# Peptides against a protein of PDB entry 3QIS: the designs that were tried, part 5

Target 1, 334 residues: chain A of PDB entry 3QIS
Amino acid sequence: PSLELSRREFVFENVKFRQLQKEKFQISNNGQVPCHFSFIPKLNDSQYCKPWLRAEPFEGYLEPNETVDISLDVYVSKDSVTILNSGEDKIEDILVLHLDRGKDYFLTISGNYLPSCFGTSLEALCRMKRPIREVPVTKLIDLEEDSFLEKEKSLLQMVPLDEGASERPLQVPKEIWLLVDHLFKYACHQEDLFQTPGMQEELQQIIDCLDTSIPETIPGSNHSVAEALLIFLEALPEPVICYELYQRCLDSAYDPRICRQVISQLPRCHRNVFRYLMAFLRELLKFSEYNSVNANMIATLFTSLLLRPPPNLMARQTPSDRQRAIQFLLGFLL

## One batch from the design tools (peptide; made by RFdiffusion4, then SolubleMPNN)

Design b1_p8_3_s1 (from b1_p8_3, 5 letters changed)
Fold by OpenDDE base, seed 2:
Parts: sequence; C-alpha cells; structure tokens
Structure b1_p8_3_s1 (fold): chain B 334 residues (1-334), chain A 8 residues (1-8)
Amino acid sequence: as target 1 above (334 residues)
Amino acid sequence: SSVDLFDS
C-alpha cells in the first residue's frame, strides 16, 4: 500500500489561547490495494499528538484512487495554556501517519505561540505592569520562577515581602481589575448575568484586548465580559484559593470566623483577588431584583472556579465536599 | 460552560 500526501509541513503562526486554527491536507491512495491509515504514537508517547493538536479524521480506510481531506486542528485550551505561556511546551510536533502493512509518513508541525494573561499565575500577573504581549518571553519565565519562590516564602515564613522600592507588585492583576471594574460599572443591572453565555467572537476580542492593551473599557456585551472573568479564573494554574488550603476551607465551611482566618493565610495576591471578587459579588447581589442573581447561584458557580480540589483529590470529591465548598463561599457573600 | 472544542 502507498499514499500520496498533498502536504507534510504545517506552520501555525500566532497561535493564541482559545483560538482554533485549522490546516488541511489530502491523502490519496495511489496504490492498487485498499489502505487503512491511522495516526500513531511515537515510541515513547501515549498519544499520537500533543494536547493542543488534533487530526480529523485520525484514522480511515481508502479504496484505490480514493482521496480524503484531513484537518489538523490547533486549539490551546486551559489544559495547555500554562505550559505554552512558560515556554515549557511549544507549537512543535511530529505526527506519524501509519499505513497498515505499509510505511510511516512523517508530518512536521511548527509555529509560534503568543503568551496570554489567561493561564498565567496571579503572582506573575501582579508583577506585570504592562500587557503580557509587551513582556519578553525570557522575562515571563523569570517572573514565574520569582513568583513561585515568593509564594513559597509567603506560605512558609508569613514575612511581608520586602518591598524593594522600584518594582512593587500590583495588589491584584490589572486584568482582573479591568474585568471586575467593568462588570461593577456596567453589569450590575444586567438581567441573567453569569447565567447567559457570552459570544465566542467577543470572548476572543476580550482575551486579545487584555493580552495586548490596558483599555479604558472592555469590548463586548456584559455577558461576554462576565464569561471572560469565569474563563480567566478557570484557566489559572493555581486557583484563587490555593490547593494547600482546600481541605481547611471545607473543614471551616460552617464557621465564618475560621473561614476568614483561612483566607488570611493565602499568598498576598491570592488573598487580595479573593477579597476583591467577594466585594464585587456582594455588590452584585444588592441588585438581585434587576439581574436575577442570588447568593446560592453565585456561590455554586464561583466555588468550582475559586475552590478547586487538588488534582490528586479531584476524582474523589464527594457531594458533601461540594456542599461544604459552597457553604464556605456563601459565608463571604451573605 | 465553555465546551472545550476537543472534549465534545
């Protein structure tokens, strides 16, 4: 069996978070026998491609002189965004198109990723006074490393970060401030806020806006700005309530005094973001007559984003744990 | 819920 491939080299330029890119090629059975094709893992890989890549179809059958179009889809989700932002992974892969009883065909995937404030740590973002797209990639790596070390020092030593005078971190990421300040100004009376989805095109514009600028106003509908805040919180490598405090939040869920003590032990940036979000959400709840937002809905929605179980416990989360997590957050909304 | 394009 043999195939002819219309293309073997693919370049995905300017790959961005949540922006689908597609490249297509044709495979043709130029042999005299039917062919079964499949994308197969390389010797040391569990998957035929990296998590941000997909082939469609990834397998199939071709009669003699039959041709099929294959789409190579590049999509950076929340699961790949952090490793691409840090440069730990890159837009590079090799696909192996295998023929049953035939030869392998190698496809080269290359390109570049454009860093996003989505999937970047709260610690790093608090050090970024400019849009992430203005920050050199080398400096992003340094900011993440420094942020990790400062988080550890803050958790272990309870020492105030020595405020070296020239590069004082922001109290909250500018991106969170921009989203929340917009919602506070324009969305408090928005009917069905956080209940109606945003528009995908507007979400992409909001992401691009936050990555490239410090706007006076966020573009898009209130629903799109609200969903962008949810996407931002979901994409955080470490949730607003750090994994180390997860169990203590559940254990304290029915004691509002202990809940406040647990939050006081968060790293400075995480604690500031948490308090800022809770202040906004309490303000939003004053307009429940207009926006149809209630404390139980908000607590249920934001608990999954702010108080994520550690990866090792995620599969074991009980309905009781979920209820405790919601109750913990309710103690800050009421 | 933003459906991940690959999780559907």
Scores: peptide ipSAE 0.017, ipTM 0.644, DockQ to the pose 0.356
Fold by OpenDDE base, seed 4:
Structure b1_p8_3_s1 (fold): chain B 334 residues (1-334), chain A 8 residues (1-8)
Amino acid sequence: as target 1 above (334 residues)
Amino acid sequence: SSVDLFDS
């Protein structure tokens, strides 16, 4: 069996968080026999491609002189955004298109990723006084390394060195401040806030706006701004409540005093973000007659975002653990 | 729910 491929090199320029890109190519059976094709893992890989890439179809049969279009889809989800922001991963891959009893055909995937404030650590974002797209990639790497070291120092209760007033971290990321300040100003009376989905185009505009500028106003509907906040919190590499405190939050869930003590042990940026979000959500709950938002709904929604199980425990989360996590958050909303 | 476009 043999194939002809219309293209073997694919370039995905300016790949962004949550923005689907597609490149298509044709495969043709130029042989005299039917062939089965499949994308196969390389040696030592579990998957035929990286998590941000998909081939559709990834396998199939071709009769003699048959042609099939294959789509290469690049999509950076919450699961790939952090490793792409840090430069640990890149928009580069090699796909192996295998023919049964035939040859391997190599496809080269390349491109560039544009960093996002989505999927960036709270520590790094607190150091970023400018939009992330204005920050040199080299400095992003340094900021992530420094942020890791600050997290470790904060956990160890080491006093940060008094850096000059110009180098002081923000109390909360500007992106969170922009989202929450917008919602506080414009969305407290919004019916079905956090219950109605945003528009995908507006979400992309909000993400691009936060990545590239410091806007006076966030574009889009209140629903899109609200969903952008949820997406932001979901995409955090370390949740607002650090993984190290997860079990202690569950254990303290019915003691409001211990809950507050656990939160006091968060790294400074995480603690500030948590308190800022809780203050906003308590304000939003005062308008429940207008916005149809209640404490149980908010606690249920935000608990999954703010108090995530550590990756090693994610598969073991019980309904009881989820209820304890919700109860923990309720103690800050009521 | 973030619709993971690849989880469909």
Scores: peptide ipSAE 0.015, ipTM 0.638, DockQ to the pose 0.344
Fold by OpenDDE base, seed 3:
Structure b1_p8_3_s1 (fold): chain B 334 residues (1-334), chain A 8 residues (1-8)
Amino acid sequence: as target 1 above (334 residues)
Amino acid sequence: SSVDLFDS
């Protein structure tokens, strides 16, 4: 069996978080026998492609002289954004199109990724006084390394070194401040806030705005700004409540004094973001007559974002653990 | 709900 491929090299320029790109090519059976094709893993890989890439269809049959279109789809979700932001992964892959009893055909995927404040650590963002797209990639690596070291020092209760006044981190990321300050100013009376989805085009504009500028006003509807805050919290590599404190939050869920002590042990940036979000959400709940927002809805929504189980415990989360996690947040909303 | 287009 043999195949003819219309293209073997694919370039995905300016790949961004949550922006789908598609490239298409044709495969044709130029042989005299039916062909089965499939994308197969390389040696030592578990998957035929990286998580941000998909082929559709990824397998099939071709009769003699039959042609099929294959779509190569690039999409950076919450699961790939962090490793692409750090430069640990890149928009590069090799696909192996296998032909049963035939040859392997190699496809080259290349391109560039544009970093986002979405999927970047709270520690790194607190050190970024400018939009992430203004920060050199080399400096992003240094900021993540320094941020990890400062997180570890904070967890060890080591006194921060007296960093010069110019190098002081922000109390909260500017991106979180911009989103929450906008919602506080304009969305407290918004009916069905956090219940109505935003517009996908507006979400992309908000992400691009936060990645490239420090706006006076965020573009889009209050629903899109609210959803952008949820997407930001979901995309964090480490949740606002660090994984190390997850079990202690569950154990303390019915003791408001112990809950506050657990939060006091968070790294400075995480603790500040948590307190800032809880202050905003308590203010939003005062306008429940206008916005239809209630404490149980907010606690249920934000628990999955702020108090995520560690990856090793996700498959073991009981309904009781989920209820304790919700109760933990309720103690800060009421 | 993030409609993850790839999380089927």
Scores: peptide ipSAE 0.016, ipTM 0.642, DockQ to the pose 0.364
Fold by OpenDDE base, seed 5:
Structure b1_p8_3_s1 (fold): chain B 334 residues (1-334), chain A 8 residues (1-8)
Amino acid sequence: as target 1 above (334 residues)
Amino acid sequence: SSVDLFDS
């Protein structure tokens, strides 16, 4: 069997979080026998491609002189955004197109990623006084390393470094402050807030705005700004309630005193973000007659974002664990 | 829930 490929080198320029890019090529059976083709893993890989890449179709049959179009889709989800922001991974891959009883054809994928405040740690964002696109990549690496060391020191109850007044971390990320301050000013009377989805175009504009600027006003509808806050919280590499405290939150769910003690043990930035979000959500609940928002809806929605099970326990989360997690959050909303 | 385009 033999194939002809229209292209073997693909470049994806300016790849961004949640922005789909597509490149297409053709494969043609230039042989005299039917061919089965498939994308196959390399010797040490479990998958034929990196998580941010997909081929469609990834397998198929070609009769003699048949041609098929293959789409290479690049999409950075919450699962790939953190490793791309840190520069641990890059927009580079090699695909192996295999023919049954035939040859391997290699495809080269390359490009560049544009960092996002989405999928960046709360610790790094608290040190980041400028938009992420203004920060050199080398300095982003240093900020993540310093943030890891500060998180460990905070968990160990070590004395905060006497950093000069200019070097002091923010109390909360500016991106969270911008989103919540906008919702507090403009969305408290918004009917069906957090119940109506945003527009995808407006979500992309909000992400690009937060990555590139410090706006006076966030663009888009109140629904799009509200959904952008949910996406931000979901994309965090570590949830607002650190994984180390997950089980203690469930165990304390019916004791409001122990719940407050558990939150007091969070790293400074995580604790500040949690308290800031709870203050906002309690304010939003005062307008329930206008916005149709209730404590059970808010607790159910935000619990999955703020109090995520550790990755090793995700597949084992019981309905009882989920109800305890909701009850934990309700003790801060009521 | 934003449907992950690759989790489908």
Scores: peptide ipSAE 0.016, ipTM 0.632, DockQ to the pose 0.320

Design b1_p8_3_s2 (from b1_p8_3, 5 letters changed)
Fold by OpenDDE base, seed 5:
Structure b1_p8_3_s2 (fold): chain B 334 residues (1-334), chain A 8 residues (1-8)
Amino acid sequence: as target 1 above (334 residues)
Amino acid sequence: SLVDLFDS
């Protein structure tokens, strides 16, 4: 069996969080026999490509002189955004197109990623007084390393480092402040807030706006700004309630005094963000006659974002655990 | 206020 490929090198320029890019190529059976093609894992890989890449179709059959179009799709989800923001991973891969009883054909994927405040740690964002696209990549790495060390020191109750001449970190990320302040000013009377989906184009504009500027007003509808807040919270590498406290939140769910003690043990930035969000959500609940928002809906929605099970426990979450998590959050909304 | 968490 033999194939001819129209292209073997692919470049994806200016890859962004949640923005799909596509490149296409053709494969042709220039042999005299039918062939089966498939993308196969490299040695020691579990998948044929990185999580932000896919081929469509990834396998198939070609008769002699048959041609098929293959799409290479690049999409950075919440599952890939953090490692791309830190520069731990890059828009680079090698695909192996295998022919049954034939040769391997190598495809080179390359490009560049544009960092996002989405998928960046709360600790790093509290140190970013400028939009993330204004921050040099070298400084982003330093901010993530310093943020990890501060999280560990905060968890260990170590003495605050001497606040040397370095600029004091923000109490909350400016991106969260911008989203919540906009919703507080303009969305308290918005019918079906957090129940109506945003527009995908407006969501992309909001993400680009927060990554590149400090706007006076966020673009888009109140529904798009509300969904952008949910996407931001979902994309956090560490949830607002750190994984280390997850089980203690469930165990305390019916004791409001213990719940407040658990929250007091969060890292400073996580604790501030949690209190800020709870204050905002309690304010929205005062306008329930206008916005159709109730405590049970809000607790159910935000619990999955703020109080995520650790990755090792995700597959084991019981309906009882989910109900305890909701009760934990309700104690801060009522 | 909700604002006081940004300026402090």
Scores: peptide ipSAE 0.022, ipTM 0.704, DockQ to the pose 0.019
Fold by OpenDDE base, seed 2:
Structure b1_p8_3_s2 (fold): chain B 334 residues (1-334), chain A 8 residues (1-8)
Amino acid sequence: as target 1 above (334 residues)
Amino acid sequence: SLVDLFDS
């Protein structure tokens, strides 16, 4: 069996978080026998491609002189955004298109990723006074390393050594401030806030806006801005309530005094973001007559975002654990 | 302002 491929090199320029890109090519059976094709893992790989890449179809049969279109889809989700932001991963891959009883065909995937404030740590974002797209990639690496060290010092209750000539960090990321300030100003009377989905095009505009500028006004509907806040919180590499405190939050869920003590032990930026979000959500609840938002709905929605189980416990979360997590958050909303 | 909510 043999194939002819219309293209073997693919370049995905300016790949962004949640922005689907597609490149297509054709494969043709130029042989005299039917062939089965499949994308196969390379030696030592578990998957035929990186998590941000997909081939569609990834396998199939071709009769003699048959042609099929294959789509290569690049999509950076919350699962890939952090490693691409840090430069740990890149928009580069090699796909192996295998023919049964035939040869392998290699496809080269290349491109560039544009960093996002989505999937960036709260610590790093507190050090970014400018939009992330204005920050050199080398400096992003340094900011993540410094952010990790400051998180660890804060958790260990180590007195910060000399505030060297580093600019004072923001109290909260400007991106969170922009989202929440917009919602506070314009969305408190929005019917079905956090219950109606945003528009995908508006979500992309909001993400691009936050990555590239410090806007006076966020574009899109209140629903899109609200969903963008949820997406931001979901994409955090470390949730607003750090994994190290997860179990203590559950254990304290019915004691409001202990709950406040647990929150006081968060890293400064995480603690500030938590308090800021709780203040906003309590304000939003005053307008429940207009926005149809209630404490139970908000607690249920935000608990999954703010108080994520550690990866090792995620598969083991009981209904009781979920109820405790909701109860923990309710103690800050009521 | 939203800043006032943060300081409350």
Scores: peptide ipSAE 0.021, ipTM 0.699, DockQ to the pose 0.019
Fold by OpenDDE base, seed 1:
Structure b1_p8_3_s2 (fold): chain B 334 residues (1-334), chain A 8 residues (1-8)
Amino acid sequence: as target 1 above (334 residues)
Amino acid sequence: SLVDLFDS
């Protein structure tokens, strides 16, 4: 068996969070026998590609002189955004196109990623007074490392927050403030807020706007701005309620005093964001006659974003655990 | 939709 490939080198320039890029190439059976092709893992890998990459089709059969188009799709989801923002991972991969009883063909994937405030920690964002695209990647690494160390110190109650550092962190990320302030000003009377999806083009524009600027106004519909807030909360590497407190939130769900004590133990930035969001959502609920938003809907929606089970418990979350999580959040909305 | 294109 033998294949001819139209291209073997692929460059994905300016890869962004939630922006699909596609490159296509052709494979042709230039042999005299039918062949089966497949993308295969490298010797130490479980998958044939990194999580932000896929091939379509990833396997198939070719008759003699048959040609098939293969799409290489690059898409940075919430699962890859954090490691790309930090520069821990990069837009680089090698694909192995295997021909059954034939040769291996290597494809080189390269490119550059543009960092996003989406998928960046709350701690790092509270230290970023400028848009993330203005921050050097080396400084992003330092900010994430410092943020991790401050989170740990705060959780352990070991060191009073050194109020003497000349650059006081923001109380909440500017991106969260921009999104929530916009929704508070313009969306409180928006019918079906958080129930109607945004437009994908507007979502991309909002993400790009928050990554590159400090706008006076966020572009797009109220629905797109609302969905952008949900996407932001979902993409957080550590949820607004830290994984370490997840079980304690469930255990306290029916005691509002204990619930408030649990929240008081959050890292400062997480605690501030939680209180800020709860204040906004309580205000939004006053306009329920206009926006069709109720406490049960909001609690159900935001619980999945704010109070995520730790990755090791995700597959084991019971309906009772979900109900406790919702009840925990309801105690802050009512 | 919060559904990722790769989660489908």
Scores: peptide ipSAE 0.012, ipTM 0.642, DockQ to the pose 0.360
Fold by OpenDDE base, seed 3:
Structure b1_p8_3_s2 (fold): chain B 334 residues (1-334), chain A 8 residues (1-8)
Amino acid sequence: as target 1 above (334 residues)
Amino acid sequence: SLVDLFDS
């Protein structure tokens, strides 16, 4: 069996969070026998490609002189955004197109990723006084390392180093402040807030706006700004309530005093973001007559974002654990 | 403001 490929090199320029890119090529059976093709893992890989890449179709049959179009789709989700922001991963891969009883054909994937404030840690964002696209990639790495060390110091109750006034972290990320301040000003009377989806084009404009600027006004509808906040919280590498405190939140869920003590033990940036979000959501609930938002809906929605089970417990979450998690958050909304 | 709600 033999294949002819129309292209073997693919370049994905300016890859961004939640922006689909597609490159297409043709494969043709130039042999005299039917053949089966498949994308196969390289040696020591579990998958034929990285999580942000997909081939469609990834396998198939070709009769002699048959041709099929294959799409290579690049999409950075919440599952890949953090490792691409840090530069731990890159827009580079090698695909192996295997022909049964035939040859392997290698495809080269390359490109560049543009960092996002989405999928960046709260600690790193509190150190970023400028839009992330203005920050050199080398400095992003340093900011993440320094942020990790400060988080560890905060957890160990080490005295904050008296860092010079110019190097003081923000109380909350500017991106969260911008989203929440906009919603507070313009969305408190918005019917079906957090219940109506945003527009995909507007969501992309909001993400690009937050990555590249400090706007006076966020573009898009209140629904798109609200969904952008949800996407931001979902994309965090560590949830607003750190994984280390997850079980303690569940154990304290029916004791409001212990719940507040657990929150007081969060790293400073996480604690500030939590309190800021709870203040906003309590204000939003005062306008329930206008916005149709209720405490149970908000608690159910935001619990999945703010109080995620640790990866090792995710498959073991019981309905009782979910109810405790919701009850924990309700104690800050009511 | 949200600032006032955060400090309360």
Scores: peptide ipSAE 0.021, ipTM 0.697, DockQ to the pose 0.019

